# Peptides against a protein of PDB entry 3J47, part 45

Target 1, 121 residues: chain A of PDB entry 3J47
Amino acid sequence: IRLTNQLKSLKGLQSKLKDVVEYLDKVINKELPINHTILGKLQDVFNLLPNLGTPDDDEIDVENHDRINISNNLQKALTVKTNDELMVIYISNLVRSIIAFDDLIENKIQNKKIQEQRVKD

## One batch from the design tools (peptide; made by RFdiffusion4, then SolubleMPNN)

Design b2_p16_7_s1 (from b2_p16_7, 12 letters changed)
Fold by OpenDDE base, seed 3:
Structure b2_p16_7_s1 (fold): chain B 121 residues (1-121), chain A 16 residues (1-16)
Amino acid sequence: as target 1 above (121 residues)
Amino acid sequence: SLEQQIKQTLEEIKKL
């Protein structure tokens, strides 16, 4: 019973992975519009996968060289996109910090004006 | 204001 349930769950996961591949093929063929939310979630999945292309074994089969190049190109593409996303987050935080600093300056200027009025009265 | 320009730039970045 427990083993049969695990095999059923694994078959369900395999079906979902097939649906993801079919979706990506349709996007590549321009049959479907690019959905950036789906692509972001797929990128998160790939970033959690172990590096499928670290050659930890010295058997340079020529077929492995194409797979290593594809893996390195995928890793590079994922790294570039991650850097762009981090840049957007960084700029957003910088903008928030500048606004907060401007508000602090304005509050200090107003407080000084109020103190100068109280000393004249 | 500077705040308005910064907010506008932030909204443009979110559209990329």
Scores: peptide ipSAE 0.031, ipTM 0.585, DockQ to the pose 0.022
Fold by OpenDDE base, seed 2:
Structure b2_p16_7_s1 (fold): chain B 121 residues (1-121), chain A 16 residues (1-16)
Amino acid sequence: as target 1 above (121 residues)
Amino acid sequence: SLEQQIKQTLEEIKKL
């Protein structure tokens, strides 16, 4: 009973993974619009996967080398993309901080001009 | 200071 339920759950997961692959193929072929929410969740799933690219050097079946290289290239591509997204967020926050500082400088200059006018009257 | 944070930020961006 418990083992049969685990096998049924695993088959269900395999079916869902197949549906995800089919979705990605349709997105690559431009048959479906890119859903950024789905892609973000897929990235989260890939980030939660154990690092498939460092099999301990002791179990390198030569047939897995191409699959390992593909998984490593995907994980590297996801890491680069995540770094680029984080960089854009960081630059955006920097620009907001610079604008807020410029507004503070302008406010100080205006306040100084108002004080200088009040001393001349 | 905010200027020091901006400078540090720019140096971190250059390391990427």
Scores: peptide ipSAE 0.033, ipTM 0.604, DockQ to the pose 0.021
Fold by OpenDDE base, seed 4:
Structure b2_p16_7_s1 (fold): chain B 121 residues (1-121), chain A 16 residues (1-16)
Amino acid sequence: as target 1 above (121 residues)
Amino acid sequence: SLEQQIKQTLEEIKKL
C-alpha cells in the first residue's frame, strides 16, 4: 500500500513535470505568452533543488557530463534571473523609502512653519 | 543613514 502510493505520487509528479516542459516549449515557440507567475513558481522549485552541479567524483559516465552541464547552466541562469528580480524589488522598496522620507521632511517643515506662525501671533 | 544606503545602491547599479 505505501509503496504503491509513492509510485502513484511519483508518476503524478512525472506527468506534471512533462506538462511544465510542454508549457515551456510552447512559450519558446511563441505559441503562448510568458506568464511571470509560472516562471516565478519554477524558480522557487529550482531554488529548492540541491545543487546538481557537484558530481560526486565517483561516477565518470561521459553521458552524465552533458546533462550536468545543462543542469548547471539552467540553475545558473535561474539564479541570475532571481538576483535581477530581487534587485528590482530592492530598488522599488528603496524608492518607496525615499518618497516616504521626503514626505516626512515636508511634514516636519510644514509643522515648523505652523509653530513659527503661532509664536508670531 | 538613508543617504549612505542611496549612495551604496547607486554605486552597485553603476557596476552592472
Scores: peptide ipSAE 0.032, ipTM 0.572, DockQ to the pose 0.020
Fold by OpenDDE base, seed 1:
Structure b2_p16_7_s1 (fold): chain B 121 residues (1-121), chain A 16 residues (1-16)
Amino acid sequence: as target 1 above (121 residues)
Amino acid sequence: SLEQQIKQTLEEIKKL
């Protein structure tokens, strides 16, 4: 019973992964527009994957070396992209803080001018 | 300070 349920869950995961590949192929072929929400969720999944590039020291078949290298390159590319997205969020918050500070300075200058005018009248 | 945050951000950008 437990093994049969695990096999069913794995087959269901394999089917969903195939659907994702077919979607990505259509996006690459420009048949569908890029959906950033789908790509973001896919990145979250890959960030939760264990490092696929630790060779378990048991059985270096030469055919596994190319798959491991591809997996490591993909993980590196996703990490770089995630860092770039976090940087854009950080810069956006910094810019908002600078604008808010500039507005505060301008408001203080205007208030000072208004008070100086009221003392002259 | 805001100036320190800007300087830190610029140094982080240079490390990319």
Scores: peptide ipSAE 0.028, ipTM 0.565, DockQ to the pose 0.021

Design b2_p16_7_s2 (from b2_p16_7, 10 letters changed)
Fold by OpenDDE base, seed 1:
Structure b2_p16_7_s2 (fold): chain B 121 residues (1-121), chain A 16 residues (1-16)
Amino acid sequence: as target 1 above (121 residues)
Amino acid sequence: SLEQQIENLLKEIKEL
């Protein structure tokens, strides 16, 4: 029961992150105007995310190097306030970070399903 | 919570 509720919450979070990505893609494509209130709240979400660039120091996978670069670019974009071009770069880096976070959520869902199967056998 | 912030963000996205 408790684990099933955690998986349901995590799947709900994954769906919500997908909707955020779709919104950011529309903003990048100039289909929607930039909403500074939404961007501010998105920044608050990223400030509460665990640093996506610190998987423990021991797995040199090529995927981790891209995640570290995304995290560094995100931190840099979060600190830079002043130009419309920098805001487009900021949004683009946010989208990439959200995609990387969605993949992390999917991996956690899969790992939990594998653990639940192993407990039933 | 992080989940509540994402929910609040989605509410604002849906209002556009």
Scores: peptide ipSAE 0.103, ipTM 0.760, DockQ to the pose 0.083
Fold by OpenDDE base, seed 2:
Structure b2_p16_7_s2 (fold): chain B 121 residues (1-121), chain A 16 residues (1-16)
Amino acid sequence: as target 1 above (121 residues)
Amino acid sequence: SLEQQIENLLKEIKEL
């Protein structure tokens, strides 16, 4: 029950993040104007994300590398204070990396569930 | 919460 609810919440979050990526892609493609209010709120979302740049010493090297890349992209976006277009590009890449991380979490949970079923049979 | 901030962001995106 708890795990299924967490998976449902995560899938909901992933769908919402995809909509944010689609918006950012339209801004990058100059199909929509840059909205500074949206970008500010997006920065607030990222500031509430767990610091993906601290590898938990217990995570596989691949996950640590992806998390480091996400943190580096955020740091680059925050350092480029004067070019909103570059900020949007780095934020779009960050959101894509978060979606990929969510897919990895989902895959791990599915694999655990398959293993638990095999132990019950 | 993080979820509420993302929902608020999506609401603003939808209003454009």
Scores: peptide ipSAE 0.148, ipTM 0.781, DockQ to the pose 0.082
Fold by OpenDDE base, seed 3:
Structure b2_p16_7_s2 (fold): chain B 121 residues (1-121), chain A 16 residues (1-16)
Amino acid sequence: as target 1 above (121 residues)
Amino acid sequence: SLEQQIENLLKEIKEL
């Protein structure tokens, strides 16, 4: 029961993050104007996220380099107050990385369940 | 909470 509720909350969060990415893509494509209030609240969301640039000990060096670059680019975009367009791009890339990481976790959970079923048969 | 902040952000996105 508790684990199922946590998975449901996580899936709800993933859907919400996807809607944020779709908004950021529209801003990047100049379909919508830059809204500084939305960008400020998005920064507050990122300040509460764990540092996604910590390699879990099991990730191959190639994926770590892209994640480190994304984290460094985000930090650079957050510190450079003067280029809101670059900030939106780096934030969009970070949100995509969060979604991809969530998909990886779900895949690992599914693989574990399949392995546990095979050991019972 | 993080979830509540994301929900507040989505409300502002929908008001545009």
Scores: peptide ipSAE 0.115, ipTM 0.768, DockQ to the pose 0.087
Fold by OpenDDE base, seed 4:
Structure b2_p16_7_s2 (fold): chain B 121 residues (1-121), chain A 16 residues (1-16)
Amino acid sequence: as target 1 above (121 residues)
Amino acid sequence: SLEQQIENLLKEIKEL
């Protein structure tokens, strides 16, 4: 029951993150205008994200270097001066960070499914 | 919570 609820919450979060990525892609592609209110709320989300650049001490793999770079680039983009060019860089780094977080969620969902299957066998 | 902030963000995205 508790694990199933956690998996449901993670799947819900994954779907929500996908919708955010799709929005940001439309903004990058100039299909939608930049909305500063949405970007401000997105900053608040990122401030609450686990630091994607700190691997929890247990996985040394090549994917961590890209995650560290994404997190560092996000933190840099958040501190950089408001210029339209910097906003594009900021949005691009946000998209990458959300994608990396989505992949992390999917990996955690898959790992839990594998563990649940091993307990049934 | 992070979830509530994402929900608030999605609400604003859908209002566009």
Scores: peptide ipSAE 0.109, ipTM 0.772, DockQ to the pose 0.084

Design b2_p16_7_s3 (from b2_p16_7, 12 letters changed)
Fold by OpenDDE base, seed 5:
Structure b2_p16_7_s3 (fold): chain B 121 residues (1-121), chain A 16 residues (1-16)
Amino acid sequence: as target 1 above (121 residues)
Amino acid sequence: SLEQQIQQTLQEIKKL
């Protein structure tokens, strides 16, 4: 029972990975527009994968050198893109914080004006 | 304080 459930879960994961590949192929072929939410989720998955391109396994035959270089270039590209996305999120959070401070300052100015009017009446 | 938070945010903006 436990092993059968693990095998079913693994087959389900394999099916989902195929659907992701088919989606990426359609995006590359310009059959579908780029969905940044899907690409962000994929990037999160790749960032959770162990570094598939660290050549610390001395057993990778010369035919895998192109795949290792592609994996390293992909990982570097994903890391750069992650850093750019994190920078955009950081800037967006700073802008939101500035707006929240502006609103708080305006509210304090309005409250002070209301208090000054109540003291004159 | 609000003033300290504004100064901190301005310092963060100057680093970008």
Scores: peptide ipSAE 0.025, ipTM 0.575, DockQ to the pose 0.018
Fold by OpenDDE base, seed 1:
Order: C-alpha cells, then structure tokens, then sequence
Structure b2_p16_7_s3 (fold): chain B 121 residues (1-121), chain A 16 residues (1-16)
C-alpha cells in the first residue's frame, strides 16, 4: 500500500513534469505567451526540490554530493532571478494602475471646473 | 533574459 502510493505519486509527478516541459518548449518557440501564474507554480516546485534532495548523511558517494550541490545552487539562482522578473511585472502593473487612477482624478477635477464655469456664465 | 532562464530551467528538468 505505501510503496504503491509512492509509485503512483511519482508517476503523477513525472506526468506533470512532462506537461511543464511541453509548455516551456512552446513558450521558447513563441507559440504561447508567457503565463506568469504557470511560472510562479514552477518556482514553488523548484523551491520544494532542495528539500527533496537533502541526502540522509549516511550513504551517498562524494561524487553525487558535488552534482547535487551544483544543481541546488543553480535551482536557487533560477528561483531568485525569476522572482525578480515577476516583481518587475507586478511593479509595472501597479504603476499602470496608479497612472490610470491619477488620470481619472485629473479628469474628475477638470469636469468639475467646466461645470463651475457653466454655472457662472 | 527570460528566454535564457526558461532554457536553463528546461535543462535542469531534463537532468532530474
């Protein structure tokens, strides 16, 4: 029961990783626009990968340790860099929303001035 | 670039 559930979960993970690869290939080929929600979920998965790769200190040859450390450092660097890009997109959307709000305020002020002039004439 | 990160991410997924 426990081993069959682990194997089923691993097969499910493998299928999801395949779907991610196919999505990334389509984004690279410019067939699909970049979806930031998908990238965010990918980052969440990568943030969980270092926790899956902590070797129990007792059985892994020194050669595997260097490969795991290099992969973990690269995954961390990718996560940081992608977080910075998502932050830039968030800030860009925030700035656009602020500008649109400022334009709405200015339009309301101008409309009020025009109405006050029409009541005086 | 974002494209370079996607390519690098793809390479890391293929290594796992």
Amino acid sequence: as target 1 above (121 residues)
Amino acid sequence: SLEQQIQQTLQEIKKL
Scores: peptide ipSAE 0.017, ipTM 0.448, DockQ to the pose 0.045
Fold by OpenDDE base, seed 3:
Structure b2_p16_7_s3 (fold): chain B 121 residues (1-121), chain A 16 residues (1-16)
Amino acid sequence: as target 1 above (121 residues)
Amino acid sequence: SLEQQIQQTLQEIKKL
């Protein structure tokens, strides 16, 4: 019973992966519009996958050279996308820090004015 | 204000 349920779950996952491939083929063929939300989620999945094609083995089969180039191009594309996302996060944090600093300056100016009024009274 | 320009820029970044 438990093993049969695991095999059913694995077959369900295989079906979903096939549906993803069919979707990507339709997008490449311009049969469907590009959905950036779906592509972002696929990139997250690929970033969690171990590097499928670090050549840890010195067997230069000519068929592996095209797969290595495709893997390197995919890894480069994912790295560029990740860098762009990190840049957006960095800018957002920088902006928050500037706002917090401006609020701190304004609070110090107000506190100084209140102290100067108390010394005149 | 500077804060308003910053919030507008953040909204534009979120649309990309």
Scores: peptide ipSAE 0.026, ipTM 0.565, DockQ to the pose 0.022
Fold by OpenDDE base, seed 4:
Structure b2_p16_7_s3 (fold): chain B 121 residues (1-121), chain A 16 residues (1-16)
Amino acid sequence: as target 1 above (121 residues)
Amino acid sequence: SLEQQIQQTLQEIKKL
């Protein structure tokens, strides 16, 4: 029972991975528009994957070397893109913080002017 | 300080 459920779950995962590949192929072929939400979720999945780039040197099947290189290049490309997206979010948050700080300074200057006027009256 | 964070961020952006 447990083994059959694990095999069923693995087959279900394999089917979903195939659907993702077919989706990406359609996006590459410009048959579908890029959905940034799907790409973001795909990046989250790849960021949770262990680095496939350390095959312990003891099972160099030459056929696995090309698949490992392609997987590592894809993971690296997704990591770089994620870092760039995070950097843009960080810059946006920094700009918002600067604006909020400027508004706070202006409010303090206005409050000081109002207090100085009240002391002169 | 906020000014130090801005300066640090500007230095990091200049390295890209």
Scores: peptide ipSAE 0.032, ipTM 0.564, DockQ to the pose 0.021

Design b2_p16_7_s4 (from b2_p16_7, 12 letters changed)
Fold by OpenDDE base, seed 5:
Structure b2_p16_7_s4 (fold): chain B 121 residues (1-121), chain A 16 residues (1-16)
Amino acid sequence: as target 1 above (121 residues)
Amino acid sequence: SLQEQIEQLLKEIKSL
């Protein structure tokens, strides 16, 4: 029973990972727009994964150091790129919020002027 | 205006 449930859970995880890969392939092929929220969550998953490219500590061969450096450089490059993308999105959303707030203020000022004219007529 | 400055900033951000 316990082992069967673990296997079922692992198969469920594998299916979800496949769905993520299929999504990324569609984004790469420009079939879907980039969703930065999905990319941010995917990065969080990668940051929680043990460094993909540390083989178990039992073979200290010089080839592992280059793979670790490549993995660390890739992870760093992905982190920097994602931080820059998230920053651009954050700034864009902030700017949109400021525009919407300015439009709200202008609408309130115009409404006040209309009310003041109606009281004078 | 604030709107014009923000539109310019948005244009600059889109050009990066």
Scores: peptide ipSAE 0.034, ipTM 0.678, DockQ to the pose 0.018
Fold by OpenDDE base, seed 1:
Structure b2_p16_7_s4 (fold): chain B 121 residues (1-121), chain A 16 residues (1-16)
Amino acid sequence: as target 1 above (121 residues)
Amino acid sequence: SLQEQIEQLLKEIKSL
């Protein structure tokens, strides 16, 4: 049950990211007008993105000595905990930005449909 | 809703 709910939630997020890409393609193709508020929210999403381009180049080969291992295990445990907490905050903000972006896209599509109907009446 | 799915995802991430 838990794993199925995680997969469903992740699929929902993936679908919304696809809708964002499809919106951007329509803006690039001049099928939709540029919305600066949408672009601002997209910039917020990108500013939240971790640097996906650092391989873990922090394999510092520290071969040496039994007194560093306890401090390193505590620092590693604190760093892992802090990194996990920061990652949760980051993902939460990223997801909130994506939702706000999706709602704004949907509102823009609806407003366009309403304008097209009023020009046909 | 999308919001409910995301709240569930965040709950599961926090439980890992």
Scores: peptide ipSAE 0.030, ipTM 0.650, DockQ to the pose 0.060
Fold by OpenDDE base, seed 4:
Structure b2_p16_7_s4 (fold): chain B 121 residues (1-121), chain A 16 residues (1-16)
Amino acid sequence: as target 1 above (121 residues)
Amino acid sequence: SLQEQIEQLLKEIKSL
C-alpha cells in the first residue's frame, strides 16, 4: 500500500513535469504567450533543487555527462535570470526608499522654515 | 522633481 501510493505520486509528478515541458515547447515555438507568473514559479522550483552539478567523480557514465551539462547550464541560466529579477526588485525598492527619504528631508526643511518664521514674528 | 527623474530611470531600466 505505501509503496504503491509513492509510485502513484511519482507517476503523477512525472505527468505534471511532462505538461510543463509541453507548455515550454509551445512558448518556445510562439504558439502560446509567455506567462511570467508560470516562469517565476518554475524558477522557484529550480532554486529548490539541489545542485545537480557535483556528481562525485567516481560514477561518470559518459552518456550522463551531456545530460548533466545541459541540466547545469539550464540551472545556471535560471539562477542568473532570478538574480537579475531580484536585482531589479532591489533597485526599485532602494529607489522608493530614497524618494521617501527625500520627502522626509523636504518636510523637515519646511517645518524648520515654519519654526524660524514663528520665532521672527 | 527627484521623483519624476527616478520614475524615468525606472522606466528606462524596465525597457532594457
Scores: peptide ipSAE 0.039, ipTM 0.691, DockQ to the pose 0.019
Fold by OpenDDE base, seed 3:
Structure b2_p16_7_s4 (fold): chain B 121 residues (1-121), chain A 16 residues (1-16)
Amino acid sequence: as target 1 above (121 residues)
Amino acid sequence: SLQEQIEQLLKEIKSL
């Protein structure tokens, strides 16, 4: 019973993975518009996959060179996108820090004005 | 305000 349920779940996952491949082929062929939400989720999946493109150095068959180049290009593309996303987060945090600093300066100026008024009274 | 301009930029960046 448990083993049969695991096999059924694995077959269901394989079917869904096939549907994703068919979707990507249609997008590449311009049969469907690019959906950025779907592509973002696919990238999350690929970022969780172990590096499928480090064969241990001992079987460099010529067919592996094209697969290694494709894997390296995919890893590079994922790295570039991740760096761009991290840059956006960095800029966002920098901006928040600048605002907080401006508010601190304004508060200090106001406090100084209040103290100068109290010394004149 | 400067804060409002920055919040708008953050919104635009998140929409890309």
Scores: peptide ipSAE 0.031, ipTM 0.652, DockQ to the pose 0.024

Design b2_p16_8_s1 (from b2_p16_8, 10 letters changed)
Fold by OpenDDE base, seed 2:
Formats: sequence, structure tokens, C-alpha cells
Structure b2_p16_8_s1 (fold): chain B 121 residues (1-121), chain A 16 residues (1-16)
Amino acid sequence: as target 1 above (121 residues)
Amino acid sequence: SLLNQIKETLEEIKKL
């Protein structure tokens, strides 16, 4: 009973994974528009996958080396893309902080000029 | 101080 339920659950997961692959193929082929929410969730799933690219150095079956390299290249590409996106957000926040600081300086200069005029009158 | 830190951070970002 437990083993048959685990096999049924694993087959269900395999079917869902196939549906995700077919979705990604349609997106790559431009048959479907990119859904950013689906892409973000897929990225989260890939970030939660154990690094399939650290084979413990003790089980190098030569046939797995190409699959491991593809997984590592994908994870590296996702990490780079995530870092670039975070960098753009960081720069955008930095620019907003600089503008707010410049506005503060301009306001202080204007207030000083108004005070200097009021002392001359 | 703050303006120098902002400038330094911008120069670091330009090197990435």
C-alpha cells in the first residue's frame, strides 16, 4: 500500500514535469506568450533543486557528465539572470535615493535664499 | 560622506 502510493505520486509528478517541458517548448517556439508568473515559479523550483552539478566526486558515471553540465549551465544562467535583475532593482533604488537627496539640497538652497532676502528687507 | 559612498557604489557597479 505505501510503495504503490509512492509510485503513483511519482508517476503523477513525472506527468506534471512533462506538461511543464511541453509548455516551455511552446514558449521557446513562440507558440505561447511568456507568462512571467510561471517563469518566476519555475525559477524558484530550479533554485530549490539540490545542485545536480555537484556529483559527490565518488559516482562519476561518464554518461551523467553531459546531463550534469547542462544542469550546471542552466543553474548558472538562472543565477546570472537573477543577479542582473537584482542589480537593476538596486540601481533603480539608488537613483531614486540620489534624486531625493538632490531635491533636499535644492530645497535647502532655496530656503537659504528666502531667509537672506527676508533679512535684507 | 553619503555622496562619496554613493559615488563609490556607482563606480563599483560600472565595473560589474
Scores: peptide ipSAE 0.023, ipTM 0.521, DockQ to the pose 0.019
Fold by OpenDDE base, seed 1:
Structure b2_p16_8_s1 (fold): chain B 121 residues (1-121), chain A 16 residues (1-16)
Amino acid sequence: as target 1 above (121 residues)
Amino acid sequence: SLLNQIKETLEEIKKL
């Protein structure tokens, strides 16, 4: 009973992983729109995965080298995306601050002109 | 690029 339940749970996980791959294929092929919430949840899952690229230092088989490269490529792709997202947020906040500062200067100039007119009347 | 790397990693996890 316990072993059959573990095997059923593992088969259920394998089915869910297949459904995620099929979803990603449809998104890559432009058959479905990109859902940023699903992509965010996938990033959270990958951040919780152990580094698939740490073989315990004692078994350098050729099959481990391919897994290390795939893990490193994923980590690099996630890091690049995160840096680009942070850069866009940073630039957007700078632009908003510059616009708000320009509007403040213009408002201060207008208020000064109104005050100078009221002193001449 | 990122979606392809995610896919490749999931296919590798499925072989384990």
Scores: peptide ipSAE 0.023, ipTM 0.622, DockQ to the pose 0.052
Fold by OpenDDE base, seed 4:
Structure b2_p16_8_s1 (fold): chain B 121 residues (1-121), chain A 16 residues (1-16)
Amino acid sequence: as target 1 above (121 residues)
Amino acid sequence: SLLNQIKETLEEIKKL
């Protein structure tokens, strides 16, 4: 019962991972538009994955070394992409704050001009 | 104006 449930859970996870790969392939092939919300959630999942490139000290098989290096390269690439996206979000928020500040200054100048006109009439 | 350049850059960022 426990082993069959674990196997069923792993098969379910494998199917879900396949669906994610098929989605990414369609996005890469421009068959589907890029959905930034889905990509952001996928990045969050990868950032929450245990570091697949740190073997816990108990199985140094030489065949895993290439897979570990590929996993580390993927994690580094995802980290760089995440940093670039966070930088774009930061710049966008900074720009929005500057625009809001400019609009506030303009509104204060306009309000002052309206008050100065009302005192002259 | 600087504000127009900032707005243009922001609209370019939204297209990425």
Scores: peptide ipSAE 0.024, ipTM 0.560, DockQ to the pose 0.020
Fold by OpenDDE base, seed 5:
Structure b2_p16_8_s1 (fold): chain B 121 residues (1-121), chain A 16 residues (1-16)
Amino acid sequence: as target 1 above (121 residues)
Amino acid sequence: SLLNQIKETLEEIKKL
């Protein structure tokens, strides 16, 4: 019973991971717009993953220190690159939102002027 | 204007 439930849970996690990959492929192929909330959650998941390439701490061989440093440097480089990419996309969306807000303000000002003219005629 | 600063920042972002 316990082992069957663990296997079922692991299969469920594998299915969800596949759905994430399929989503990323659609975003890369420009079939779907980038969703920052999804990317932020993916970043949180990657930050919570144990360093991919640290074997469990039970083999203290001197060759692991260089692999740990390379893995940490790769993870740091991926984190920095991901943060920079997310920052550029965040700024781009912020800018689009500000332009849309400015256009909204201008449209409201024009509508007010048209109403004030109609009351004077 | 705010719009000109925004346009300038967009053109800088496009160069990255």
Scores: peptide ipSAE 0.023, ipTM 0.549, DockQ to the pose 0.018

Design b2_p16_8_s2 (from b2_p16_8, 10 letters changed)
Fold by OpenDDE base, seed 3:
Structure b2_p16_8_s2 (fold): chain B 121 residues (1-121), chain A 16 residues (1-16)
Amino acid sequence: as target 1 above (121 residues)
Amino acid sequence: SLENQIKQVEEEIKKL
């Protein structure tokens, strides 16, 4: 019973992966518009996968050279997009820090004006 | 406000 349920769950996962491949083929063929939200989720899945294309150093078969180039190109594309996403987060955090600093300056100026008024009274 | 312009830029970037 438990093993049969695990095999059923694995077959369900395989069906979902097939549906994802069919979706990507339709997007490549321009049959469907690019959905950036779906592509972002797929990228998260690929970033969680172990590197499917580090050849263990001992099988340089010439057929693996195309797979290695495809894996390196995929890894490079994922790295570039991850760097762009990190750059956006960095800019957002920098901007929040500038606002917080401006608010701190304004609060210090106001506190100084209140102290100068109390010394004149 | 500067804060509102920044929130708008953050939303535009999330749409790319």
Scores: peptide ipSAE 0.028, ipTM 0.609, DockQ to the pose 0.026
Fold by OpenDDE base, seed 1:
Structure b2_p16_8_s2 (fold): chain B 121 residues (1-121), chain A 16 residues (1-16)
Amino acid sequence: as target 1 above (121 residues)
Amino acid sequence: SLENQIKQVEEEIKKL
C-alpha cells in the first residue's frame, strides 16, 4: 500500500513535469506568449529543489559529470535571475517612496505660497 | 532616512 502510493505520486509528478516541458518548448518556438506568472512559479519550484549537483560521494560514474554541471549551471542561473527580480522590486519601491516624498515637498511649498498671498490681500 | 536607504542600496549593488 505505501509503496504503490509513492509510485502513483511519482508517476503523477512525471506527467506534470512533461506538461511543463511541452509548455516551455511552445514558448521557445514562439507558439505561445511568455507568461511571467508561470515562469515565476517554475522558478519557485527550482529554488525548492535540493542541490541536484552534489554527487553523493559514493557514485563515481564519469557519465554523471556532464549532467551535474548542467544542473549546477541551471540552478546558478535561476538564483541570479531571482536576485535580479527581487532587486527590481526593491528599486521600484524605493523610486515610489522618492516620488511620494517629492510630491509632499512640492505640496508644502505650494501651500506656503497660498498662505503668503492670503496675508497680503 | 531616505539618504540612508539609498546608501544601503549602493553598498548592496557594489557587493554584486
Scores: peptide ipSAE 0.030, ipTM 0.601, DockQ to the pose 0.021
Fold by OpenDDE base, seed 5:
Structure b2_p16_8_s2 (fold): chain B 121 residues (1-121), chain A 16 residues (1-16)
Amino acid sequence: as target 1 above (121 residues)
Amino acid sequence: SLENQIKQVEEEIKKL
């Protein structure tokens, strides 16, 4: 029973991972627009994955050094890309917050002008 | 206006 449930859960995770790959393929093929929120969550998943380029320390074969370098370069490229994408998201959110604040100021100024007109009439 | 400065920043971000 416990082992069967673990296998079922693992198969469910594999299915979800396949759906993510299919989504990424559609984005790469320009069939779907890039969704930065989905990319950010995928990056969080990749940052939580143990470095896919650390083979357990027990097989020092020369072929692993190229895989470790590719994985470290991929992880570094993902980290840099993540930082740049997060920076763009943070700037975009800052800009939206400033617009919303300006609109609030304009609304307060308009409300004050309406109140001053009502006191003069 | 602040809105015009923000639109300029948004256009610069779209060029990156």
Scores: peptide ipSAE 0.031, ipTM 0.619, DockQ to the pose 0.018
Fold by OpenDDE base, seed 4:
Structure b2_p16_8_s2 (fold): chain B 121 residues (1-121), chain A 16 residues (1-16)
Amino acid sequence: as target 1 above (121 residues)
Amino acid sequence: SLENQIKQVEEEIKKL
């Protein structure tokens, strides 16, 4: 029973991973528009993966060198994309902070004008 | 307004 449920869960995960690949292929082929929310969630999943690019030095099989290069290139591409997305989020937050600061300045200027009018009356 | 210009820049950055 427990092993059968684990196998069923793993098969379900494999099916979901296949659906993600098929989605990415459609996005690459321009059949579907890029959804940044889906890409961000996919990235969160990859950031939770253990480093696929550190083979423990104890299995020098020459056949792993191409898989290591592919995993390192994928991890590097994901890291670059993470940094670019974080940069966009940082800029958006900075812009919002500047707007909020401008609104605070304008509110202080208006409050000062109202106080100066009350002192003249 | 400064707010409208900054909002326009934010929308352009989101399109990149």
Scores: peptide ipSAE 0.034, ipTM 0.654, DockQ to the pose 0.021

